# Peptides against a protein of PDB entry 5H65: the designs that were tried, part 242

Target 1, 294 residues: chain A of PDB entry 5H65
Amino acid sequence: QYLERTPLCAILKQKAPQQYRIRAKLRSYKPRRLFQSVKLHCPKCHLLQEVPHEGDLDIIFQDGATKTPDVKLQNTSLYDSKIWTTKNQKGRKVAVHFVKNNGILPLSNECLLLIEGGTLSEICKLSNKFNSVIPVRSGHEDLELLDLSAPFLIQGTIHHYGCKQCSSLRSIQNLNSLVDKTSWIPSSVAEALGIVPLQYVFVMTFTLDDGTGVLEAYLMDSDKFFQIPASEVLMDDDLQKSVDMIMDMFCPPGIKIDAYPWLECFIKSYNVTNGTDNQICYQIFDTTVAEDVI

## One batch from the design tools (peptide; made by RFdiffusion4, then SolubleMPNN)

Design b2_p30_4_s1 (from b2_p30_4, 14 letters changed)
Fold by OpenDDE base, seed 1:
Structure b2_p30_4_s1 (fold): chain B 294 residues (1-294), chain A 30 residues (1-30)
Amino acid sequence: as target 1 above (294 residues)
Amino acid sequence: SEEELKKKEEENKKRFEEYSKIVEEILNSK
């Protein structure tokens, strides 16, 4: 997409909606902390949600661990099951169901685990040994997803979440609809279980200044702006450092804005109505900083 | 065939035991 560069002073006088190409300095940004900028976004209802913290997940899994696995739901055509009693004071029951492919357990790196009563730590460790893990609970007639407040799928270090508002959960046996039970593509799993998957996004507000005017622009991006996936950044220290370095480059602390680098980006204006007030807002789109640094 | 089925069952059993050991190790890990 090609647009002529427009100064901010001109943009600020124009009605919305419009698209612009700008060249400006990043005077400031919010939030300052990276973990606060990563959110979950529903592509259907567009609700933004916080990424659950470890403490939040611990509570959910602790609650799940108080439930007893139903013996009747063990060992179906879909999975082979085993139940353990932990050697702690509580004697926690943990059921693990190994999902089969064509009636046979696949290789470990291809195998999906369904787990009842597992802790976050255990689930994370399991996800490193197997393809993926789904936290589940015993329903009346079938295994069910434990809670959409927790990940519906943990694959490697990535937690996949679903939208509570838009999802209509189906029982675990619906995984039978998947022809390939080895790859466990998150979107396929979500579809089978009636889940609308949430998307990790960076959410930030940039204050842009080109010397002619100052404009606040909203950024909601999954992986294009930083060329770093929002889905991976929270679990990777190196990626976090990279984002921090990028932000420090554009908005270095302790120096004047005159020394800041120029940022080229695309912004779109749109109208927002808050009660009786009509306001024009701006959003960054189709921008990659690695390509737009001057 | 019956032989093929038996082979599959044996393989499945072997993997189940192997995977169970992995899980057990994790559950018993400090």
Scores: peptide ipSAE 0.683, ipTM 0.957, DockQ to the pose 0.895
Fold by OpenDDE base, seed 5:
Structure b2_p30_4_s1 (fold): chain B 294 residues (1-294), chain A 30 residues (1-30)
Amino acid sequence: as target 1 above (294 residues)
Amino acid sequence: SEEELKKKEEENKKRFEEYSKIVEEILNSK
């Protein structure tokens, strides 16, 4: 999409909705901390929610560990099971179910684990040894997802979350609908379990100034703006540093705005009604500011 | 065939034991 460059002063006088190409300096941005800028977005209901903190997950898994695995749900056509009793002071029960493919266990890097009673640390370690892990609990007739407040799938270092509002959870045996039980594509797992997967997004507000005017623009982007996936940035220190470097490049601390680099981007205007007040807002779209960030 | 089934079962058993060992190591690595 090609658009002619429009000065901010002209944009500020125009009605919405419209699309613009602009050249402006990033005077300031919020939030300043990266971890505050990463959120989860539902593609269906469009709600934004915070990424759960480690402490939140610890509580959920600790609560799950107080429950005893149901012996009747062990060893089905879908999975082979084993139960351990920990030697710690509480002696919790941990059940691990290894999901089979065509009646046999696949290779470890292809194998999905269903776990009852595991800690966050244990689950994370397991996800590094196997393809993926789903935290589960014993239901009345089948294993069920533990809690949508926790990841429904942990694959490598990525935590996949589902929308509580839009999801209609189905029991674990619905994984049988997947012909290929080795790849464990998050979207396929979500579909089988009735989950609407959430998307990691960067959410920021930019104050842009081109010398003719100043406006605030909203940024919601998953991987295009920084050329860094929002889904990976929280678990990778190098990626975090890269984003910080990019932001410092465009908005260097302790330096006057006159020395700031110019930012080329696309923005769209839209109307927001608050009672009797009509406000025009702006959102950044289809913009990449960094290429091949190493 | 019966032979193929037996081989499949043996392979499954082997992997189950191997994977169980991995899990056990993680659970005891505190």
Scores: peptide ipSAE 0.683, ipTM 0.958, DockQ to the pose 0.876
Fold by OpenDDE base, seed 3:
Structure b2_p30_4_s1 (fold): chain B 294 residues (1-294), chain A 30 residues (1-30)
Amino acid sequence: as target 1 above (294 residues)
Amino acid sequence: SEEELKKKEEENKKRFEEYSKIVEEILNSK
């Protein structure tokens, strides 16, 4: 879409909703820490929530490890199972279920593991050797997802989370509905298990200044703005550095704003009602800055 | 065929053992 450039002073006088093309300098942004800007967003209820920290996950998996795998749920048509007793961890029981494709175990890079009693470290290591891992527990009649507070799927270095409010969990045997049990697409797994998957998003507030006026614009974006996936940035030091470099370029520390580069972007205005107060807010959309930096 | 089925079963068994070893190594690692 093409829009004529509008100065901020003019935008600030107009009613919402409208779309604008602007050219402004990034005076400041919040939050300053990258890890604080990455959130989980539900596409259904639109709730924003924090990405669980490693420590939080450790607790969840530690608690899960206190449960005993049900022997009756081992070795079904869906998976082959084995149970281990750890030697150095108070005899912790760990059950791993290797999901079959058409009755046969696929290649390791195609194989989904269901794990009971595993630690975060173990699960992460397993996800590097196999296609993906689902933390599970023994339910009454079937294996079930362990906890939506933890990832429902770990694939490579990516943790996939589900919305507690919007999800209606189904038992693990519902994975049978997937004809191809070698390509474990997170959305397909989520659908089979009744999970509404959360989306990783960058959430930031930009203070923009074009010399005619100043406004705050909200950024909620998954992968377009930085051309870096929010889902991968927390697990990749190089991606983190890249985001930091981009932000430092547009808002360099220790330098006056007069020397800042110009940022071209699209913003949309919208009305927000908070009690009796009506406020016009602004959101950045359809904007990529990485091409100007890289 | 029956022979093909047997081959698949043997392959499955082999993979199960291989994967089990991988898991065991991870569980026994520091």
Scores: peptide ipSAE 0.683, ipTM 0.957, DockQ to the pose 0.882
Fold by OpenDDE base, seed 2:
Structure b2_p30_4_s1 (fold): chain B 294 residues (1-294), chain A 30 residues (1-30)
Amino acid sequence: as target 1 above (294 residues)
Amino acid sequence: SEEELKKKEEENKKRFEEYSKIVEEILNSK
């Protein structure tokens, strides 16, 4: 798409909705911390929520570990099971269910684990040895997802979350609907279990200034703007540093705005009605910051 | 065939034991 550059002063006088190409300096942005800018977005209800912290997950898994695995739910046509008792003072029970493909366990890198009573650390280690891990609990008649406040699927270093409001959870045996039980595509797993998967997004507000005017533009992006997936950034220090470097480049601390580089981006205007007040808002779209500028 | 079924069962058993050892190692490494 081609758009002629429009000065901010002209944009501020125009009605919405419209699309613009702009060249402006990033005067400031919020939030300042990367971990605060990464959110989970529901594509159905559009709610934005925080990514759970490790501490939050520890609590959830600790609570889950207080429940005893039901021996009656072990070893089904879907999975082979084993239970361990830890050597701590309480003797924590940990059940692991290895999901089979056509009645046979697949290769480790293709194998999904269902785990009861595991800690976050254990689950993460397991997800590095096997294809993926689902935290579960013993339900009344079947294994069930442990808690949507925790990941429904951990695959490598990626934690996949579901929307509590929009999901209608189904029992683990519904994984039988998947013909191929080796790939474990997150969306397929979510569909089988009645989960509406949440999307990782960068959420930021940019204050843009081109010398003719100042406006605030909203950024909600998964992987285009930084060319870094929001789903991976929180688990990778190098990716975090890269994002920080990009932001520091466009908005360097301790110097005047006159020395800031120019940012070229696309913004769209849209109307927001709040009671009797009509407000025009702006959102960045279809924009990638060039890495060669760093 | 019965032989094919037996082979599959043996393979499954082998993998189960192998995977169990991996899990056990992780649980005990803590």
Scores: peptide ipSAE 0.682, ipTM 0.958, DockQ to the pose 0.904

Design b2_p30_4_s2 (from b2_p30_4, 12 letters changed)
Fold by OpenDDE base, seed 3:
Structure b2_p30_4_s2 (fold): chain B 294 residues (1-294), chain A 30 residues (1-30)
Amino acid sequence: as target 1 above (294 residues)
Amino acid sequence: SEEEEKEKKELNEKRFKEYSKIVEEILNSK
C-alpha cells in the first residue's frame, strides 16, 4: 500500500482511524531493556503476559518432580517408557516416554519426549538431543500436560507457551490424531492438546519526532520490525546484540537528536476509550527497519 | 510381512536402548 508521507503535526490533528506513512526520528523508547520488551500475546483473548523467568520454571518443575509417575500409564501404543531413580537428588523419580511413529521410535532428531519429574536443566539438555520435549504428569487415566505456566513444548532453545484462559486441555493420547509423529509443529501439537498457543512479541513504545510534532507509537511485533523472531531473541546472545545495535543506531546514547537517523515507518491511529476519556493512539505496522541497518 | 515386522521390532529396541542411554547420561550429569 502506497501512502504519501504526512507530517506528524498534521496527523495529530486528524480523527481516527487512519493510516499514515511517516518519516521521523526516534527520540526515545520504552522499555530500555530488551528482556522487558518481550511478551507473550494470546491471539484469541489478546491478553499480554510476561515470559516466565528461569526461576519461575525451576519452581514449577520442582513441584512436578514431587509427583510419582503412574506405572499403569507406561508403555502404550503411543510411546515406550522408562523410569529412572536419581542417585544424587533424594531418589527423584523421572519417567521418560518416547513417542513412536507408526509403532516404531523415529530418529532422535524426530523423536518427541514426554517427561515426568524432570528439571528445567534436564529438559533443556534433552531438547538439544531430541526433537522436542513436553513436560507431563500422570493423570487419572492418561498422561496430561504438567502446567500451562510452563512450556507445553520445548523445541531446541524455544519455549512454547499456551494461554490458560483460552485453552481447554486434552490428554496426551490426543497426539494420536497427528498422522506424522516426526515433524512436531508447535501449532499442531497445541491443536491436538487443546492449547491456544501464545505468540512471542516485542512490545515497545516509541516517541517519534519529525520536527513538526511529537507522538508516541506502540509497537507490537513478532518478527517483522527487527527481522528477528521475538521467540528466539531471549535465548540467543547474538540476536540480542543485534536488536541492541539497531536501537542504538536509531537512538544513539550521548548524541543529540539532530544527529539521529531518520526512521520511515507506517503508523495507524485508533480510538481508545478509558472511562469518560477518549484518546487517539498510534501503532506501528508493516514496518521493517533491519534492512536499513544490516 | 512377518519379516518386516521383525525388523521393525529390532530397530525399535535398538533405538530405545540408545535413547535411554542418552537420557541416563543427562540425568546423571553434573
Scores: peptide ipSAE 0.703, ipTM 0.965, DockQ to the pose 0.893
Fold by OpenDDE base, seed 1:
Structure b2_p30_4_s2 (fold): chain B 294 residues (1-294), chain A 30 residues (1-30)
Amino acid sequence: as target 1 above (294 residues)
Amino acid sequence: SEEEEKEKKELNEKRFKEYSKIVEEILNSK
């Protein structure tokens, strides 16, 4: 997309909606902490949600661990099951169901685990040994997803979440609809289980200044702006450092804005109505900082 | 075939045992 560069002072006088190419300095940004900028976004209802913290997940899984696995739901055509009793004081019951492909268990790196009563730590460890893990509970007639407040799929270090508002959950046996039970593509799993998957996004507000005017622009981006996936950044220290370095480069602490680098980006204006007040807002789009640094 | 089914069963049992051991180790880990 090609647009002529427009100064901020001109943009601020124009009606919305419009698209612009700008060259400006990043005077400031919010939030300052990276973990606060990563959110979950529903592509259907557009609700933004916080990424659950470990403490939140611990509570959910602790509650799940108080439930007893139903013996009747063990060992179906879909999965082979085993139940353990932990050697702790509580004697927690843990059921693990190993999902089969074409009637046999696949290789470990291809195998999906369904787990009842597991802790976050255990689930994370399991996800490193197997392809993926789904936290589940015993329903009346079938296994069911434990809670959409927790990940519906943990694959490696990535937690996949679903939208509570838009999802219509189906029982675990619906995984039978998947012809290939080895790759476990998150979108395919979500579709089979009636889940609308949430997307990890960076959510930030940039204060941009080109010397002619100052404008606040909203950033909601999954992986283009930083060329770093929002889905991976929370679990990777190196990626976090990279984002921090980028932000420090554009908005270095302790120096004057005159020394800041120029940022080229695309912004679009749009109207927002808050009661009786009509406001024009701006959003960054189709921008990659690695390509737009001058 | 009957032979194929036998082989599948044996492979499944082998993997189940192996995977169960992995899970057990994790559950018993400190």
Scores: peptide ipSAE 0.703, ipTM 0.966, DockQ to the pose 0.895
Fold by OpenDDE base, seed 4:
Structure b2_p30_4_s2 (fold): chain B 294 residues (1-294), chain A 30 residues (1-30)
Amino acid sequence: as target 1 above (294 residues)
Amino acid sequence: SEEEEKEKKELNEKRFKEYSKIVEEILNSK
């Protein structure tokens, strides 16, 4: 939709909520480090969460590995199972359940693995050899998802997370509801297991200056702004470089703002109430900057 | 048919063995 360009000085005087098209220079942005700008967002409760670091996941999977797989839960109609004992000092038990499709194991690139007692490293390696991996644990009567603090699904290099607040976990046998057990669409898996999937988002604060005024605008975007999925950027150096290039183009270090390129974007204003104080905030929306660079 | 079921079973066993080897290699890598 067409909006007339409005100078920041005029916007700053207007009441919220409103939508604007602006042309401004990116004076500065936060956070400066890309990895700090990627968050997990729940589409239902709207809570923002940090993407777990490798160290966090290591702890979760180490804790999971202290539990012994229940032999009674091996080899169901849904999956074929095998248990390994590692040759390390701890003698860790690892159970892998290969999910079947129509009674037989599918091709490796179609096969979902359920794993008990695996390390992050092992799980990641497995996810590169098979379609996807779900970290699980032995429940009372069925396998269950290990922990929503860890990915509920690792597919390739992508870690899929669920919202602890909004999810009502169901046991692994609910995967039987999926007629096609070869594609393993994350949303379908989440639905079957009662998981509200989190979305990767870029979260940044831009300080915009058009010469008439200065405005801080919030950016929360999954894939439109940079034309790069937030879900993939952390695991792809080339994508990271691309984002960095974009940011450096609009906000080059060591150069005066007068030399900065103009950024055209859409912002919306909204009211935030903090006690008796009413503050107007701004959010960037429906904006793509990559087209200006690529 | 019995033949189809037999083939299905054989294929499943083949893949199970193959996949198990892949897992074993990964588990023994470190």
Scores: peptide ipSAE 0.704, ipTM 0.966, DockQ to the pose 0.831
Fold by OpenDDE base, seed 2:
Structure b2_p30_4_s2 (fold): chain B 294 residues (1-294), chain A 30 residues (1-30)
Amino acid sequence: as target 1 above (294 residues)
Amino acid sequence: SEEEEKEKKELNEKRFKEYSKIVEEILNSK
């Protein structure tokens, strides 16, 4: 798409909705910390929520470990099971269910594990040795997802979350609907289990200034703006550093705005009604920051 | 065939033992 550059002063006088190409300096942005800017977004109810911290997950898995695996739910046509007792003072029970494909366990890198009573550390280690891990618990008649406050699927270093409000959870045996039990596509797993998957997004507010005017623009983006997936950034120090470097480049600390580089981006205006007040807001879209500028 | 089913069973058992060992190592490494 081609749009002529429009000065901010002109944009501020126009009605919404419209699309613009702008060239402006990033005067400031919020939040300042990357971990605060990464959110989970529901595509159905549009709720934004925080990504759970490791401490939060530890609590959930600790609580899950207080439940005893039901021996009656072991070894079904879907999975082969084994139970371990840890050598701690309480003797924690850990059940692992290895999901089969057509009655046979697939290769380790293709194998999904269902785990009861595992710690976050154990689950993460397992997800590095196998294809993926689902934290589960023993339900009344079947295994069930442990808690939507925790990941429903851990694949490599990626934690996949579901929306509590929009999901209608189904039991683990519904994974039988998947013909191929080796790929474990997150969306397919979510569909089988009645989960509405949440999307990782960068959420930031930019204060833009081109010398003619100042406006605030909202950024909600998954992977285009930084060319870094929001789903991976929290688990990769190098990616975090890259994002920080980009932001420091456009908004360097300790210097005057006159020395800031110019940011070229697309913004769209839209109307927001709050009671009797009509407000025009702006959102950044279809914009990628150039890596060669770094 | 019966032979194919036997082979599948043997393969499954082999993998189960192998994977169980991996899990055990992880659980004991803590």
Scores: peptide ipSAE 0.703, ipTM 0.966, DockQ to the pose 0.906

Design b2_p30_4_s3 (from b2_p30_4, 12 letters changed)
Fold by OpenDDE base, seed 2:
Structure b2_p30_4_s3 (fold): chain B 294 residues (1-294), chain A 30 residues (1-30)
Amino acid sequence: as target 1 above (294 residues)
Amino acid sequence: KEEEEKKKEELNKERFKEYSKIVEEILNSK
């Protein structure tokens, strides 16, 4: 993959597609806010979606809590169930289903919980005590995933989302297809439930300047560029600080571009058709900028 | 075989009680 450095002025004159190695200064980038740069990407339909905020999730789970768990769906071969009534004024009912492995409950760190009527806070706390949590609701014949606008799986501090467009949801009993009900690999859970999992990605537009020309390059990366997983950054303050530090290093505020450090990266050109006009665009690829900051 | 199944049942009951307690604590702790 050896490429000789090419000046931006030369690149801007060439046809796509091509790959380049460049050395340029990061004049500016968008968006400026980290939370705006983290998106969910569908590998099938390629739509980019916003990561739901806590407030959005609170609303979804609040709505879910208005539904009553169906007693007929409790205690199947797949799970053992218990229902609690909260002491609050509304008398919220919470059903928790503990998924069994080979007919018995596994260790807590291996146990999947299915929860009806839980709050985001409760679900997050549960996911720290058990292996993972799936928000569910009572369907007519079986438990069903609550809402694809919320995580289909919460494992530790990671929220796993599915694509509404590409997913064909199946009932919870389809988890029986999993031979090992202790590891709860997100992709396996998604497959069993008919979910197309979304991928966390950093999405940014860089304006690059090497003194010969200016070029805008698109960044869509999950974990290579910053050496930080996009799936974890929103839930970890230290990781957020690290990303911010990296960006501030390459694009420091309040100083002239002449003082900016040089960024070395790989970019690829590609053609984009917009109506009758053909435009050449650029994307950063196979690039790591994170020096051992973390 | 029968004794093994009984042991599994007992273990399951114990874990269910333990896990239920954990959930209850979370639901009551706010």
Scores: peptide ipSAE 0.697, ipTM 0.960, DockQ to the pose 0.899
Fold by OpenDDE base, seed 4:
Structure b2_p30_4_s3 (fold): chain B 294 residues (1-294), chain A 30 residues (1-30)
Amino acid sequence: as target 1 above (294 residues)
Amino acid sequence: KEEEEKKKEELNKERFKEYSKIVEEILNSK
């Protein structure tokens, strides 16, 4: 699709909705801190949520650890189980269920763990030794996902979250529907468990200036704009540096805007109605920024 | 067939033992 470049002054006078190609300088952006720009987005209800902080997860897992694993739910056709009692003062019970593939435990890098009573630290460590970890609890008749406020799947350093509003959780035995229990694709796991997975997105507001006018454009993007996955950026220092570098390139600190590089992007206008007040807003779409100044 | 099943069982036991050890080490780590 081809769009001619439109100056911001012209765009500001036009009714929404419309799509534009623009060339502008990034005068400023918010939030300034990268971690504040990463959110969770539901593709169904479109709710934006904050990525849970470590402290939030600690509380959830601490609460989970107060529950005793049900011995009746150990060792099913789906998984082999073992229960540990920690040597700490609390004597915490931890149950780990190793999910089998065709009746046999797969290789560690292929193996999914279901864990009851684990701490965040333990779960994270386990996720680095095994393919994936699902925090669970003992239900009445089956293991169940612990809490959608926590990740439903931790794979490596990636925490996968589900939407509380849109999800209809099913018991853990529904993982049996997965033919291949060695490749734990988050979407497949989510589907099996009735979870609507949330998507990591960059959420930013850009103030764009082309010399003819100034407008604010909203950015909500998962991996296109920076060519960096929002799902990975929080756990990867190099990716964070890359994003920071890109932002610093387009909006360098300590210099005048006249020296800023030009940003070419697509924006769409849309109407936002608040009572009798109509406001036109702008969103960046289908845009990938260059990593270098041309 | 019987021999194959025994081999699978043995493999499973070995892996379970190994994985349990990994978990134990993590749970006992400070």
Scores: peptide ipSAE 0.697, ipTM 0.960, DockQ to the pose 0.895
Fold by OpenDDE base, seed 5:
Structure b2_p30_4_s3 (fold): chain B 294 residues (1-294), chain A 30 residues (1-30)
Amino acid sequence: as target 1 above (294 residues)
Amino acid sequence: KEEEEKKKEELNKERFKEYSKIVEEILNSK
């Protein structure tokens, strides 16, 4: 949609909700650290969650490793299984279930692994050798997802998470509903297991100044603003550097704002009520900055 | 059909063995 450019001073006087096209300088932004700006967003309940840290995952998988795989759940029509006993001090048992397609194991790059008792490091290594990995545990009658606090699917370097509030977990045998057991599309896996997948998003607050006024606008975006997927940035140093470079370009440290480049973007206003206090807030939308920089 | 099923079974066994080796190497890499 085409909108005429509106100065910030005019916007600040108008009622919400409205949409605007603006040209302003990025005076400052929060958070300053990129890893703090990446969140998980539920498309249903719209709650924002923190991306679990490696330490959090280590604890979950360590707890999972204290459980013994149920031998009765090994080797079904869905998967072939093997159990290892580690040679480390704990001597933990690790069960790996290789998911079959049409009764036979597919190629390694097409194969999904279900793992009981694996460490984060082992799971990550496995995800690089096979298509995907699902951390699981032995339930009463079937394998079950280990914990929604951990990824329900690890594919390459990407960790896929589900919403605890909106998901109604189903047992692993529900993967049988998938006709094609080689591609392992995250959304399809989530649907089969009753999971509402979370989306990686950049969440930042921008202080914008066009010389006529100053306003704060927040950004919630998955891949359009930086033209970099939020889902990949945490696991890729080069992508992190790219985002940092973009932010440094618009808000260079140690330089006066007069020398800052102009940022063109779309913002929408909306009303927020906190008790008796009515506040107008602003959100950036449908904006790409990477094309202006590169 | 029976011959095809036997071939599938053999292929499955081979892949299982191969994949198991990969897993074992990862589990014993430390």
Scores: peptide ipSAE 0.696, ipTM 0.960, DockQ to the pose 0.840
Fold by OpenDDE base, seed 3:
Structure b2_p30_4_s3 (fold): chain B 294 residues (1-294), chain A 30 residues (1-30)
Amino acid sequence: as target 1 above (294 residues)
Amino acid sequence: KEEEEKKKEELNKERFKEYSKIVEEILNSK
């Protein structure tokens, strides 16, 4: 897409909606802390949610561990099951169901685990040894997803969440609809279980200044702007450092704005009504920051 | 066909045993 570069002073005088190409300096941004800029976004209802903290998840899984696995739900055509009693003082019951493909267990890196009564730590360790883990509980007639407040799927170091508002949960046996039970694509799992998956997004507000005017632009992006997935950044120190480095490059601390590099980006204007007030807002779109700045 | 099914069953048993051991090690790591 090609648009003529428009100065901010001209943009600020125009009605919305419109699209612009701009060249401006990043005077400031918020939030400053990276972990505060990562949110969960529903593509259907558009609600933004906070990413649950480890402490929150610990509580959910601890509560889940108070439930006893139903012996009647063990060993179906879909999965082979085993129950353990932990040797710690609590002696909790843990059920693990190994999902089969075409009647047999696949390779470990292809195998999905359904777990009842596991801790976050145990689930994370399991997700590093197997393809993925779904925390579940015993329902009346079938295994069910434990809680949408927790991840519905943990694959590697990525926690996949679902929207409570938009999801209509189905029982675990609906995984039978998946012909291939080895890849465990998050979207496919979500579809089978009636889950609307949430998307990790960077949410930031940029204050842009090109010398002719100052404009605040909203950034909501999953993986294009930084070329770093928002879904992975919280669990990878190197990715965090990379994002911090990029932001420090465009908005270096202790340096005057005159020395800041120029940022080229696309922004779109849109109308927002808040009560009786009509405001024009701006959002960054289709923009990737490059290492080489103009 | 029967031979193939027997092979699948044996493979399944072996993997179940192996995977169970992995889980047990994780559960008893503390």
Scores: peptide ipSAE 0.696, ipTM 0.960, DockQ to the pose 0.828

